Peptides against a protein of PDB entry 1Y74. Designs and how they scored, part 18

Target 1, 57 residues: chain A of PDB entry 1Y74
Amino acid sequence: LGLERDVSRAVELLERLQRSGELPPQKLQALQRVLQSRFCSAIREVYEQLYDTLDIT

## One batch from the design tools (peptide; aimed at target 1 D6 F39 I43 Y47)

Design b2_p25_1_s2 (made by RFdiffusion4, then SolubleMPNN; from b2_p25_1, 14 letters changed)
Fold by OpenDDE base, seed 3:
Structure b2_p25_1_s2 (fold): chain B 57 residues (1-57), chain A 25 residues (1-25)
Amino acid sequence: as target 1 above (57 residues)
Amino acid sequence: SEAALRRAIEELERALREAEELERQ
């Protein structure tokens, strides 16, 4: 599956959560798979490092 | 710190390479 298709699927699932408050278990599992992807893990690592840099407390 | 900014840049470069690889699949 191309990256564009996986992003589009994640967006669709988030929109359903926001509008209905209910997602079928199969849809939640699909979102979890996207969030656990190597891409999402790499973005999370970037976010954590930027947060640590900006948290100049 | 300058060291924290350098690490953040290196991770951005890694994430971009991984995104490009996923787009080619």
Scores: peptide ipSAE 0.040, ipTM 0.578, DockQ to the pose 0.068
OpenDDE base, seeds 1, 2, 4, 5: peptide ipSAE 0.022, 0.022, 0.040, 0.039; ipTM 0.421, 0.421, 0.586, 0.577

Design b2_p25_1_s3 (made by RFdiffusion4, then SolubleMPNN; from b2_p25_1, 14 letters changed)
Fold by OpenDDE base, seed 2:
Structure b2_p25_1_s3 (fold): chain B 57 residues (1-57), chain A 25 residues (1-25)
Amino acid sequence: as target 1 above (57 residues)
Amino acid sequence: SLAALLEAVRELQEALEQARELERQ
């Protein structure tokens, strides 16, 4: 699935963007917090569990 | 797909909004 890897890469890129100061850091930090949240992890887990059972692309 | 994951998040957001509306009635 690679979702965990893609989320981890997105977080890494957001951290770099925050350090560069090119974009408003507050919104980037908020997005990072969402991606690292227990909620996002739970949604990812449900998706991964259903992936093999349902015809999800 | 990531698109399917985002759709699942959207659907849950909508369901939570509906649940909150029902709670306010």
Scores: peptide ipSAE 0.038, ipTM 0.473, DockQ to the pose 0.097
OpenDDE base, seeds 1, 3, 4, 5: peptide ipSAE 0.030, 0.029, 0.038, 0.035; ipTM 0.536, 0.527, 0.539, 0.511

Design b2_p25_1_s4 (made by RFdiffusion4, then SolubleMPNN; from b2_p25_1, 13 letters changed)
Fold by OpenDDE base, seed 1:
Structure b2_p25_1_s4 (fold): chain B 57 residues (1-57), chain A 25 residues (1-25)
Amino acid sequence: as target 1 above (57 residues)
Amino acid sequence: SLEELLKAVQELQEALEQARELERL
């Protein structure tokens, strides 16, 4: 599943945007916190397990 | 604890609201 990779890439891009200073960092940090949250990780893990079992296309 | 979990959920909710606001900009 590419979901873990896509989330990791999104976090990386958010970190770059924060360092550039082009945008106020607070909202970018909020989104990063959501993507890195234990809740989000747990949902992702369950989703991946179900995906492997059910072969959702 | 349940109290700590509820706090974490509340913090996540606040972050999610801020992220949604970012999406609308």
Scores: peptide ipSAE 0.030, ipTM 0.503, DockQ to the pose 0.177
OpenDDE base, seeds 2, 3, 4, 5: peptide ipSAE 0.025, 0.026, 0.028, 0.026; ipTM 0.478, 0.483, 0.510, 0.474

Design b2_p25_3 (made by RFdiffusion4)
Pose (drawn by RFdiffusion4):
Structure b2_p25_3 (pose): chain A 57 residues (1-57), chain P 25 residues (1-25)
Amino acid sequence: as target 1 above (57 residues)
Amino acid sequence: EELEEALEELEEALEEAEEALEEAE
C-alpha cells in the first residue's frame, strides 16, 4: 500500500527535521511516537494484511 | 469501530506529516 514507505519516510522525515531543529520539534516528535508506536504497528500490519486478504477472498 | 477510528487517526497523522514537510520546504 505504501504505508510502510510513507510511515517509515514520515518517521525519518520527522527525525530529519529534528536533526535540523528549525521548526517546533514537539509536534514532530509526537508524530514520530504515533507512527513508531507499537500500536500504529499493529494497525499498519492490518493495512498490509488486509490487502493480502483481498487477494485471498 | 475502534479500529476504524485508529485507521482514520493514522491517515490524519500522515497528512499532518506531509503538510509539515511542505511548510519546511

Design b2_p25_3_s3 (made by RFdiffusion4, then SolubleMPNN; from b2_p25_3, 12 letters changed)
Fold by OpenDDE base, seed 2:
Structure b2_p25_3_s3 (fold): chain B 57 residues (1-57), chain A 25 residues (1-25)
Amino acid sequence: as target 1 above (57 residues)
Amino acid sequence: SALERAIEELRRALEEVERLEREAR
């Protein structure tokens, strides 16, 4: 599954956007925290477990 | 069955989400 990779890449891109100063940093930081949260990790884990169980393509 | 396992995983997931929501408040 690429979800963990995609989340990691999204966090990296958000860090770059924050450093560029093109966008208000507070919203970017909030989104970054959401993506790194235990909540997001739990949802990812559920998705991965369902994917493994149902073998969805 | 695979469906029963998926339902059980969803239930466990919801319980974890509810726990995390309570802890975040």
Scores: peptide ipSAE 0.053, ipTM 0.571, DockQ to the pose 0.040
OpenDDE base, seeds 1, 3, 4, 5: peptide ipSAE 0.045, 0.052, 0.050, 0.049; ipTM 0.547, 0.553, 0.561, 0.558

Design b2_p25_3_s4 (made by RFdiffusion4, then SolubleMPNN; from b2_p25_3, 9 letters changed)
Fold by OpenDDE base, seed 4:
Structure b2_p25_3_s4 (fold): chain B 57 residues (1-57), chain A 25 residues (1-25)
Amino acid sequence: as target 1 above (57 residues)
Amino acid sequence: SELEEKIKELEEALREAEELEREAR
């Protein structure tokens, strides 16, 4: 699935967008904080476990 | 079984997520 990798890449892209100033930096920073939160990590873990469970043959 | 083990892991992850959700309220 690689969701952890995709989240990490998303955070990196958000940091770049913040530096560009083309978009509201506060909203981008808020989204970055959400993606890096322990809560988001726990949700990701549940999602990945569910995905793996459904993929069991 | 492998499925039972993954279900157990999912249940543990779900409990952790629910705890963090409560802390975020």
Scores: peptide ipSAE 0.116, ipTM 0.640, DockQ to the pose 0.038
OpenDDE base, seeds 1, 2, 3, 5: peptide ipSAE 0.099, 0.084, 0.111, 0.109; ipTM 0.628, 0.611, 0.647, 0.639

Design b2_p25_4_s1 (made by RFdiffusion4, then SolubleMPNN; its pose is not in this set)
Fold by OpenDDE base, seed 5:
Structure b2_p25_4_s1 (fold): chain B 57 residues (1-57), chain A 25 residues (1-25)
Amino acid sequence: as target 1 above (57 residues)
Amino acid sequence: REVEEELARVQELVEELLAEAQRLL
């Protein structure tokens, strides 16, 4: 649960930062892509399997 | 200042995510 929420919140903040135009968007977009990657999804799946918390799948 | 504070929040969340990933691997 914490992991999915934290990823979703980090992505939301990165999208706000990209829309503000105060920072170069390329690095923020690259970080967003990493957080939305299959790697982060696999870590979330492992977390769900280990702790049997909320089914986020 | 607001953008720097938002960036710091993103950094903190990424650090927590990496620490959690390291605990699971």
Scores: peptide ipSAE 0.073, ipTM 0.566, DockQ to the pose 0.486
OpenDDE base, seeds 1, 2, 3, 4: peptide ipSAE 0.069, 0.071, 0.072, 0.070; ipTM 0.554, 0.560, 0.565, 0.557

Design b2_p25_4_s2 (made by RFdiffusion4, then SolubleMPNN; failed a check: too like the target's own chain; its pose is not in this set)
Amino acid sequence: SEVEREVQRVEELVERLLRLAEELL

Design b2_p25_4_s3 (made by RFdiffusion4, then SolubleMPNN; its pose is not in this set)
Fold by OpenDDE base, seed 5:
Structure b2_p25_4_s3 (fold): chain B 57 residues (1-57), chain A 25 residues (1-25)
Amino acid sequence: as target 1 above (57 residues)
Amino acid sequence: SEVEREVQRVEELVERLLETAEELL
């Protein structure tokens, strides 16, 4: 689904930004950890369930 | 810069994620 793709893309971009060294990595790492957290996974699961139920296209 | 473009893309994605989360809560 779009949300899963967006989370994965956000994590990928955060990893690239961290590797560039042009920004302090701490905030980027913290945001990456949030996006990969069980909380975000639970939100994604609820979204996917609603998406399936509502047949959003 | 490339970094600025990547930061902007992350910001846009995070904003969409937060909006979606707020709608679900």
Scores: peptide ipSAE 0.066, ipTM 0.555, DockQ to the pose 0.507
OpenDDE base, seeds 1, 2, 3, 4: peptide ipSAE 0.063, 0.055, 0.065, 0.052; ipTM 0.548, 0.538, 0.554, 0.530

Design b2_p25_4_s4 (made by RFdiffusion4, then SolubleMPNN; failed a check: too like the target's own chain; its pose is not in this set)
Amino acid sequence: SEVEREVERVERLVQELLETAQLLL

Design b2_p25_5 (made by RFdiffusion4)
Pose (drawn by RFdiffusion4):
Structure b2_p25_5 (pose): chain A 57 residues (1-57), chain P 25 residues (1-25)
Amino acid sequence: as target 1 above (57 residues)
Amino acid sequence: AAEEELEAAEEELEAALEEARELEE
């Protein structure tokens, strides 16, 4: 689906801006936790696992 | 309740991706 690429891109993208430190890193750190959090991992696995399910069903 | 929590998390994830795209632009 691209979520792994988009999300992992967003994680690094948020860390990339964090490295620069130009804009409010607080909200950006929040996103990183939201995408890196184990919870969004299970939900992410769903989107991938779901696409496979479509190929099965 | 778990289904509602998941739907809320999906909305937060979509909003986080939209914000990440806007930052990228």

Design b2_p25_6_s1 (made by RFdiffusion4, then SolubleMPNN; its pose is not in this set)
Fold by OpenDDE base, seed 5:
Structure b2_p25_6_s1 (fold): chain B 57 residues (1-57), chain A 25 residues (1-25)
Amino acid sequence: as target 1 above (57 residues)
Amino acid sequence: LLEELLRRHEELLRRVEELLKLLLT
């Protein structure tokens, strides 16, 4: 599944937005912390395992 | 830049929602 790549790309975009100053950085940093959390990683692993098992197209 | 971030975040949220539907129904 491409989910790990999509998370990594979302984090990269959040870091660029924080550096541009176009938006208040605090909410962007909070979202980045969620995406990089052990909780988000565990949910991704469960999703990938279920998707591979159920052959969801 | 913001639009591409929102698109990626919406896709992640959709995938989490799909997982929750499969586990809770």
Scores: peptide ipSAE 0.042, ipTM 0.490, DockQ to the pose 0.420
OpenDDE base, seeds 1, 2, 3, 4: peptide ipSAE 0.037, 0.039, 0.038, 0.040; ipTM 0.482, 0.487, 0.484, 0.487

Design b2_p25_6_s2 (made by RFdiffusion4, then SolubleMPNN; its pose is not in this set)
Fold by OpenDDE base, seed 5:
Structure b2_p25_6_s2 (fold): chain B 57 residues (1-57), chain A 25 residues (1-25)
Amino acid sequence: as target 1 above (57 residues)
Amino acid sequence: LVEELFRWMEELLELVRKLLELLKT
């Protein structure tokens, strides 16, 4: 889904910023952990279930 | 509600992506 692509791109950018040293790495790592959490997957699963149940095109 | 939450999350992630691109340049 669009969300999976956006998460993957955000993580890639966070990893690049962590390597550059331009920003405090701990805050970037914390944001990366949030983006890689099961929360996005859980919301996607619920969203897909609703669309499947309601037959939303 | 769930659809609204999902759209809000996609918009938030797109905003984060744009901010990270601006900070890297």
Scores: peptide ipSAE 0.061, ipTM 0.549, DockQ to the pose 0.042
OpenDDE base, seeds 1, 2, 3, 4: peptide ipSAE 0.059, 0.046, 0.053, 0.051; ipTM 0.546, 0.517, 0.510, 0.526

Design b2_p25_6_s3 (made by RFdiffusion4, then SolubleMPNN; its pose is not in this set)
Fold by OpenDDE base, seed 5:
Structure b2_p25_6_s3 (fold): chain B 57 residues (1-57), chain A 25 residues (1-25)
Amino acid sequence: as target 1 above (57 residues)
Amino acid sequence: LVEELFRWMEELLRLIEELLRLLAT
């Protein structure tokens, strides 16, 4: 689903920014941890279940 | 309400991705 792809792409971009050194890595790493957290994965799972059940367009 | 929350989350992630693309260049 769109959310899974969006999270994966956001993490990829955060990893690139952390390696560039252009920005303080700590805040970028914190955001990456949130996107890779069990909480984010649980919300994504609920989203996918509801999307399949309700046929959210 | 639930559908609105998830649409909001998807839009937020798209905005984050756009900002990250702009900062990475």
Scores: peptide ipSAE 0.068, ipTM 0.559, DockQ to the pose 0.042
OpenDDE base, seeds 1, 2, 3, 4: peptide ipSAE 0.068, 0.066, 0.061, 0.060; ipTM 0.554, 0.558, 0.528, 0.522

Design b2_p25_6_s4 (made by RFdiffusion4, then SolubleMPNN; its pose is not in this set)
Fold by OpenDDE base, seed 5:
Structure b2_p25_6_s4 (fold): chain B 57 residues (1-57), chain A 25 residues (1-25)
Amino acid sequence: as target 1 above (57 residues)
Amino acid sequence: EVEELLRWMEELLRKVQELLELLKT
């Protein structure tokens, strides 16, 4: 689904920015952890269930 | 790369916000 792709892309971009050193790595790592948290996973699961239920492509 | 990250994160946050609004009592 679109949300899973968006989270995965944002995490990929954060990993690239951490390697470039353009921004403080510790802050980027904290943001990455938030995006990969159980909270974001739960939001994704609810989103997926809603779209599956509504048969939205 | 920063601008690309911001665009993707803004879109993600918009989708999360929309979902949270739908789940409001």
Scores: peptide ipSAE 0.063, ipTM 0.524, DockQ to the pose 0.545
OpenDDE base, seeds 1, 2, 3, 4: peptide ipSAE 0.061, 0.059, 0.055, 0.062; ipTM 0.516, 0.518, 0.499, 0.525

Design b2_p25_7 (made by RFdiffusion4; failed a check: too like the target's own chain)
Pose (drawn by RFdiffusion4):
Structure b2_p25_7 (pose): chain A 57 residues (1-57), chain P 25 residues (1-25)
Amino acid sequence: as target 1 above (57 residues)
Amino acid sequence: LERDVSRAVELAERLQESAEALEEA
């Protein structure tokens, strides 16, 4: 689906901006936690696992 | 940079909305 690429890209993109430290890192750190959080991991696995399910069903 | 950040925010919001919908389900 691209979520792993988009999320993982967003995570590193958020860290990338964090490395620069130019804009409010607070909200950006929040996103990183949201996407890196184990919770979003299970949801993410759903989007991937769901696509496979479509190929099965 | 602003566009990339906006897209990352929009993606995070959509995922939060999906998470809330799953919790309600």

Design b2_p25_7_s1 (made by RFdiffusion4, then SolubleMPNN; from b2_p25_7, 15 letters changed)
Fold by OpenDDE base, seed 4:
Structure b2_p25_7_s1 (fold): chain B 57 residues (1-57), chain A 25 residues (1-25)
Amino acid sequence: as target 1 above (57 residues)
Amino acid sequence: VEEELRRVQELAEQLLETARQLLLT
């Protein structure tokens, strides 16, 4: 689903940006933690459940 | 770096909008 893809892509980009060392890592890590949090996972689950219920492929 | 940051911002905005739609329906 779009949300899952966008979360995964955002995390991938944040990890790359952290490895580059060109930016202060703390804010990037904090954002990554939010995206990988239980809250973000719950939003994703609701999104997936809505798509499953509506039979949106 | 700037292009990757811009893409993260765009993704974050889309995620926040999706979350808003789900929580305020």
Scores: peptide ipSAE 0.095, ipTM 0.619, DockQ to the pose 0.415
OpenDDE base, seeds 1, 2, 3, 5: peptide ipSAE 0.093, 0.093, 0.094, 0.095; ipTM 0.616, 0.615, 0.618, 0.619

Design b2_p25_7_s2 (made by RFdiffusion4, then SolubleMPNN; from b2_p25_7, 17 letters changed; failed a check: too like the target's own chain)
Amino acid sequence: VEEELERVQRLVEELLEVARELLRT

Design b2_p25_7_s3 (made by RFdiffusion4, then SolubleMPNN; from b2_p25_7, 18 letters changed; failed a check: too like the target's own chain)
Amino acid sequence: VQEELERVQRLVEELLELARQLLLT

Design b2_p25_7_s4 (made by RFdiffusion4, then SolubleMPNN; from b2_p25_7, 14 letters changed)
Fold by OpenDDE base, seed 4:
Structure b2_p25_7_s4 (fold): chain B 57 residues (1-57), chain A 25 residues (1-25)
Amino acid sequence: as target 1 above (57 residues)
Amino acid sequence: VEEELRRVQELVERLLELAQQLLET
């Protein structure tokens, strides 16, 4: 689903930004941790279930 | 940098909107 792809893309971008050294990595890493948290996964799961129920991609 | 940050911001904003919709139910 679009949300899973969007989360994965956001994490990829944050990892690239951390590696570039152009920005302080700590805030980027904290945001990445939030995106990879159980909370974010639960939001994604509920979203996926709603869209699956509605037969919407 | 700025373009990549903007893309992350747009994605996070969308996630927050979805989270808010779920909490308002």
Scores: peptide ipSAE 0.147, ipTM 0.674, DockQ to the pose 0.532
OpenDDE base, seeds 1, 2, 3, 5: peptide ipSAE 0.142, 0.142, 0.144, 0.145; ipTM 0.670, 0.671, 0.671, 0.670

Design b2_p25_8_s1 (made by RFdiffusion4, then SolubleMPNN; its pose is not in this set)
Fold by OpenDDE base, seed 4:
Structure b2_p25_8_s1 (fold): chain B 57 residues (1-57), chain A 25 residues (1-25)
Amino acid sequence: as target 1 above (57 residues)
Amino acid sequence: DLLERLREFEAQLEEIRELLRRAEA
């Protein structure tokens, strides 16, 4: 299951981009908050449940 | 690599959407 990994990696990269100062941090922080919100947690829960139920190859 | 990981995440979301559609059918 790669969803949790992808979310974690995305957050990590956003943090690095913010620290670099190359881009305005406000929009990056907003995206980071979305990725860390209940939304991604709910999606991951659904993903894992469906994956287990359907035995996705 | 952020773009690459976001693309992978987007693909996973699309798969989830498809599974949800199947579950509701």
Scores: peptide ipSAE 0.079, ipTM 0.561, DockQ to the pose 0.041
OpenDDE base, seeds 1, 2, 3, 5: peptide ipSAE 0.070, 0.071, 0.073, 0.075; ipTM 0.568, 0.570, 0.574, 0.580

Design b2_p25_8_s3 (made by RFdiffusion4, then SolubleMPNN; its pose is not in this set)
Fold by OpenDDE base, seed 1:
Structure b2_p25_8_s3 (fold): chain B 57 residues (1-57), chain A 25 residues (1-25)
Amino acid sequence: as target 1 above (57 residues)
Amino acid sequence: SLLKQLEEFLRQLQEIRELLREALA
């Protein structure tokens, strides 16, 4: 599954886009905050557990 | 409930997808 790794990669890409200045940073920062939120990580963990246990996508 | 939390997570992912489209347009 590797959702944690995928989320980390997404955050990394958002940080690079922010530093480049090629795009307005406000929405990029908002996305980054959502992906790094405590709520997001908690629900991701539950999803991963269900995925592993029930083998569902 | 857990189900409602998962539904909210999905809604957030959908919003992220839309925000990415807007930012890259």
Scores: peptide ipSAE 0.066, ipTM 0.550, DockQ to the pose 0.590
OpenDDE base, seeds 2, 3, 4, 5: peptide ipSAE 0.035, 0.036, 0.036, 0.066; ipTM 0.477, 0.480, 0.479, 0.553

Design b2_p25_8_s4 (made by RFdiffusion4, then SolubleMPNN; its pose is not in this set)
Fold by OpenDDE base, seed 4:
Structure b2_p25_8_s4 (fold): chain B 57 residues (1-57), chain A 25 residues (1-25)
Amino acid sequence: as target 1 above (57 residues)
Amino acid sequence: DLLRLIEEFLAQLEEIRELLREAEA
């Protein structure tokens, strides 16, 4: 759903920002780790399950 | 388990917070 897509897009944007060198790479890497963590995936799953249960697009 | 996942996630957030503190100091 939307959250999965948004997280994936966010990761892509962070990768681009890292390559540009405009921001501290260590901060970007840390944020990438958070967004790609198993726990983040778990909360995404809960989010999607709620939308499925409520039939919300 | 879930508790371990939460702990790892919080540690990652702490890393970000630490980097922000360094930038603000």
Scores: peptide ipSAE 0.079, ipTM 0.574, DockQ to the pose 0.113
OpenDDE base, seeds 1, 2, 3, 5: peptide ipSAE 0.077, 0.078, 0.078, 0.078; ipTM 0.573, 0.574, 0.574, 0.572

## One batch from the design tools (peptide; aimed at target 1 R16)

Design b2_p26_1 (made by RFdiffusion4)
Pose (drawn by RFdiffusion4):
Structure b2_p26_1 (pose): chain A 57 residues (1-57), chain P 26 residues (1-26)
Amino acid sequence: as target 1 above (57 residues)
Amino acid sequence: SEAAEEALEEAEEALEEAEEALEEAE
């Protein structure tokens, strides 16, 4: 689906901006936690696992 | 199903915000 690439891109992208420290890193750190959090991991696995399920069903 | 749709919408908004933040930084 691209979520892994988009999310993982967003994680590093948020870290990337964090490295520069130009804009409010607080909200960016929040996103990083939201996408890296184990919770969004299980939801993410759903979107991948769901696509497979489509190929099965 | 509704909760998964809401979670997806929130993830999409978070990605859009991250892209806008990169454009502003550039």

Design b2_p26_1_s1 (made by RFdiffusion4, then SolubleMPNN; from b2_p26_1, 13 letters changed)
Fold by OpenDDE base, seed 1:
Structure b2_p26_1_s1 (fold): chain B 57 residues (1-57), chain A 26 residues (1-26)
Amino acid sequence: as target 1 above (57 residues)
Amino acid sequence: DERLRRLLEEIERILEEVERAQREAE
């Protein structure tokens, strides 16, 4: 429940930042680079494997 | 699981818009 709530809050914040145009393009670009990094890809893969293995809904 | 998926989808949308804005600025 805690993780689900935090994820929902993160979505809301990202949507607001996107729609307001208040987020500087350079910061969005920096976020893009981080999210497209090998590190983030590896972390995502680990989480996906855990969910697949443990059948966490 | 569904909420994490929605977060990732929203991030992907933001990234797509940033990429579009970058292409339009070139």
Scores: peptide ipSAE 0.060, ipTM 0.444, DockQ to the pose 0.049
OpenDDE base, seeds 2, 3, 4, 5: peptide ipSAE 0.058, 0.061, 0.059, 0.060; ipTM 0.458, 0.448, 0.445, 0.441; seeds 3, 4 fail the geometry check

Design b2_p26_1_s2 (made by RFdiffusion4, then SolubleMPNN; from b2_p26_1, 15 letters changed)
Fold by OpenDDE base, seed 2:
Structure b2_p26_1_s2 (fold): chain B 57 residues (1-57), chain A 26 residues (1-26)
Amino acid sequence: as target 1 above (57 residues)
Amino acid sequence: LDELRRALEEIRRILEEVEEAERRAA
């Protein structure tokens, strides 16, 4: 799925940024706050519910 | 959806590691 691919790509980018230290700590902190926001949590919950309901890989 | 789930879990893991790193650097 397109979304799965996009999320996977985002993970790869974050891993590289984290390991290489190319992204300033304050920028990582800002990104962390966004990804830990209620918005992102709500989105995660929606997809988790869909996963549980549909049980599609 | 399994791939999406795994990706979300990986993001969570990364965020936790970043949080720990920030705590150590503080």
Scores: peptide ipSAE 0.093, ipTM 0.521, DockQ to the pose 0.055
OpenDDE base, seeds 1, 3, 4, 5: peptide ipSAE 0.092, 0.090, 0.092, 0.095; ipTM 0.520, 0.517, 0.523, 0.525; seeds 1, 5 fail the geometry check

Design b2_p26_1_s3 (made by RFdiffusion4, then SolubleMPNN; from b2_p26_1, 14 letters changed)
Fold by OpenDDE base, seed 4:
Formats: sequence, C-alpha cells, structure tokens
Structure b2_p26_1_s3 (fold): chain B 57 residues (1-57), chain A 26 residues (1-26)
Amino acid sequence: as target 1 above (57 residues)
Amino acid sequence: LEELERLLREIQRILEEVERAQREAE
C-alpha cells in the first residue's frame, strides 16, 4: 500500500536529517511529536486493520 | 503485518535516538 512506502520514505528522511545535523534539535523534536501524535497513531491503527483484513503479513 | 511491524520498530528507534540527541543538545 502507498502508506507503507510513505512510512519507509519518512523513516529514511528522518535518519538522514538526524545524521546530517542540518536541523536544530527542536525541529527534530517537533517531528517526533508529530509521529507520536494521536493522529499518526490512528493512521497506524487503520493501516494495521487493513493488513489484518487483507491477511497481509 | 511483519513489514509494518518492522517499519514501526524503525520509527521507534529513530524517535529514541532523536529524543537522546535532543536531551544531549539541551
């Protein structure tokens, strides 16, 4: 699904940002908060439910 | 699910590293 690709891309970008030090720590913390938000959690749960429904491992 | 779980673990790892880096920079 497109979300898997988007999550993979997000992970890659965050790893790059973390290693480059180009962003101040506060910006990285903001991204962290977004990823830990209820919104992201809800999207994750929906995605997991789709995988469960489609029997995708 | 296994791939999604892997991605979630990677996200968790990055978040922990970001949190550590944030604390070290303060």
Scores: peptide ipSAE 0.077, ipTM 0.524, DockQ to the pose 0.056
OpenDDE base, seeds 1, 2, 3, 5: peptide ipSAE 0.075, 0.072, 0.073, 0.074; ipTM 0.518, 0.516, 0.506, 0.516; seed 3 fails the geometry check

Design b2_p26_2 (made by RFdiffusion4)
Pose (drawn by RFdiffusion4):
Structure b2_p26_2 (pose): chain A 57 residues (1-57), chain P 26 residues (1-26)
Amino acid sequence: as target 1 above (57 residues)
Amino acid sequence: LEESEEEFEELEELFEELEELFEELE
């Protein structure tokens, strides 16, 4: 689906801006936790696993 | 600074898409 690429890209992108430290890193750190959080991992696995399910069903 | 603003806008767009996907999933 691209979520792993987009999410993981957003994680590193948030860290990338964090490395520069130009804009409010607080909200950016919050996103990183949201996408890196184990919770969004299970949900993310759903989107991937769901696409496979479509190929099965 | 301009590059960081563009990257930030892209992040907002991605975030909004993720919110929409999360709502669709619910």

Design b2_p26_2_s3 (made by RFdiffusion4, then SolubleMPNN; from b2_p26_2, 12 letters changed)
Fold by OpenDDE base, seed 2:
Structure b2_p26_2_s3 (fold): chain B 57 residues (1-57), chain A 26 residues (1-26)
Amino acid sequence: as target 1 above (57 residues)
Amino acid sequence: MEEARREWEELEEFERRLRELLELLE
């Protein structure tokens, strides 16, 4: 399912951006924490169930 | 500078895809 891969890619990009030092790391780290949270995982599970129900490719 | 810009543009595309998903579920 595309969303899990997209979340994993977004986390990887946020980790790279934090290492570059070109952007303030605090906001990037906060967004990474949200994407890795149990809340985001629960939302992802609901979306995966909705995709399976709606047959959205 | 160019790498961080490309990485940011990929995140903006991810945000757009999440919005499109929300709009399909409304």
Scores: peptide ipSAE 0.103, ipTM 0.646, DockQ to the pose 0.639
OpenDDE base, seeds 1, 3, 4, 5: peptide ipSAE 0.101, 0.101, 0.101, 0.102; ipTM 0.646, 0.646, 0.645, 0.646

Design b2_p26_2_s4 (made by RFdiffusion4, then SolubleMPNN; from b2_p26_2, 15 letters changed)
Fold by OpenDDE base, seed 3:
Structure b2_p26_2_s4 (fold): chain B 57 residues (1-57), chain A 26 residues (1-26)
Amino acid sequence: as target 1 above (57 residues)
Amino acid sequence: MERARREWEELERFWRRLEELLQRLL
């Protein structure tokens, strides 16, 4: 639960930063694509399977 | 300026937490 919320929040921040135009959008979009990638989702699923029993705080 | 700086500082805090989580997985 914690990592999914943190990834979702990081994507929201990246989308806001891209809309502000204060930072080069290409690097922010590349980072957003990494966080939304199947690889990041698979790492999250492994993390949840290993640690979902411990992160009840 | 101030809003984008705060949003960037939140993203940097997320990045550090993600590095700590990846270090626990590897």
Scores: peptide ipSAE 0.229, ipTM 0.743, DockQ to the pose 0.695
OpenDDE base, seeds 1, 2, 4, 5: peptide ipSAE 0.224, 0.226, 0.227, 0.227; ipTM 0.739, 0.741, 0.742, 0.742

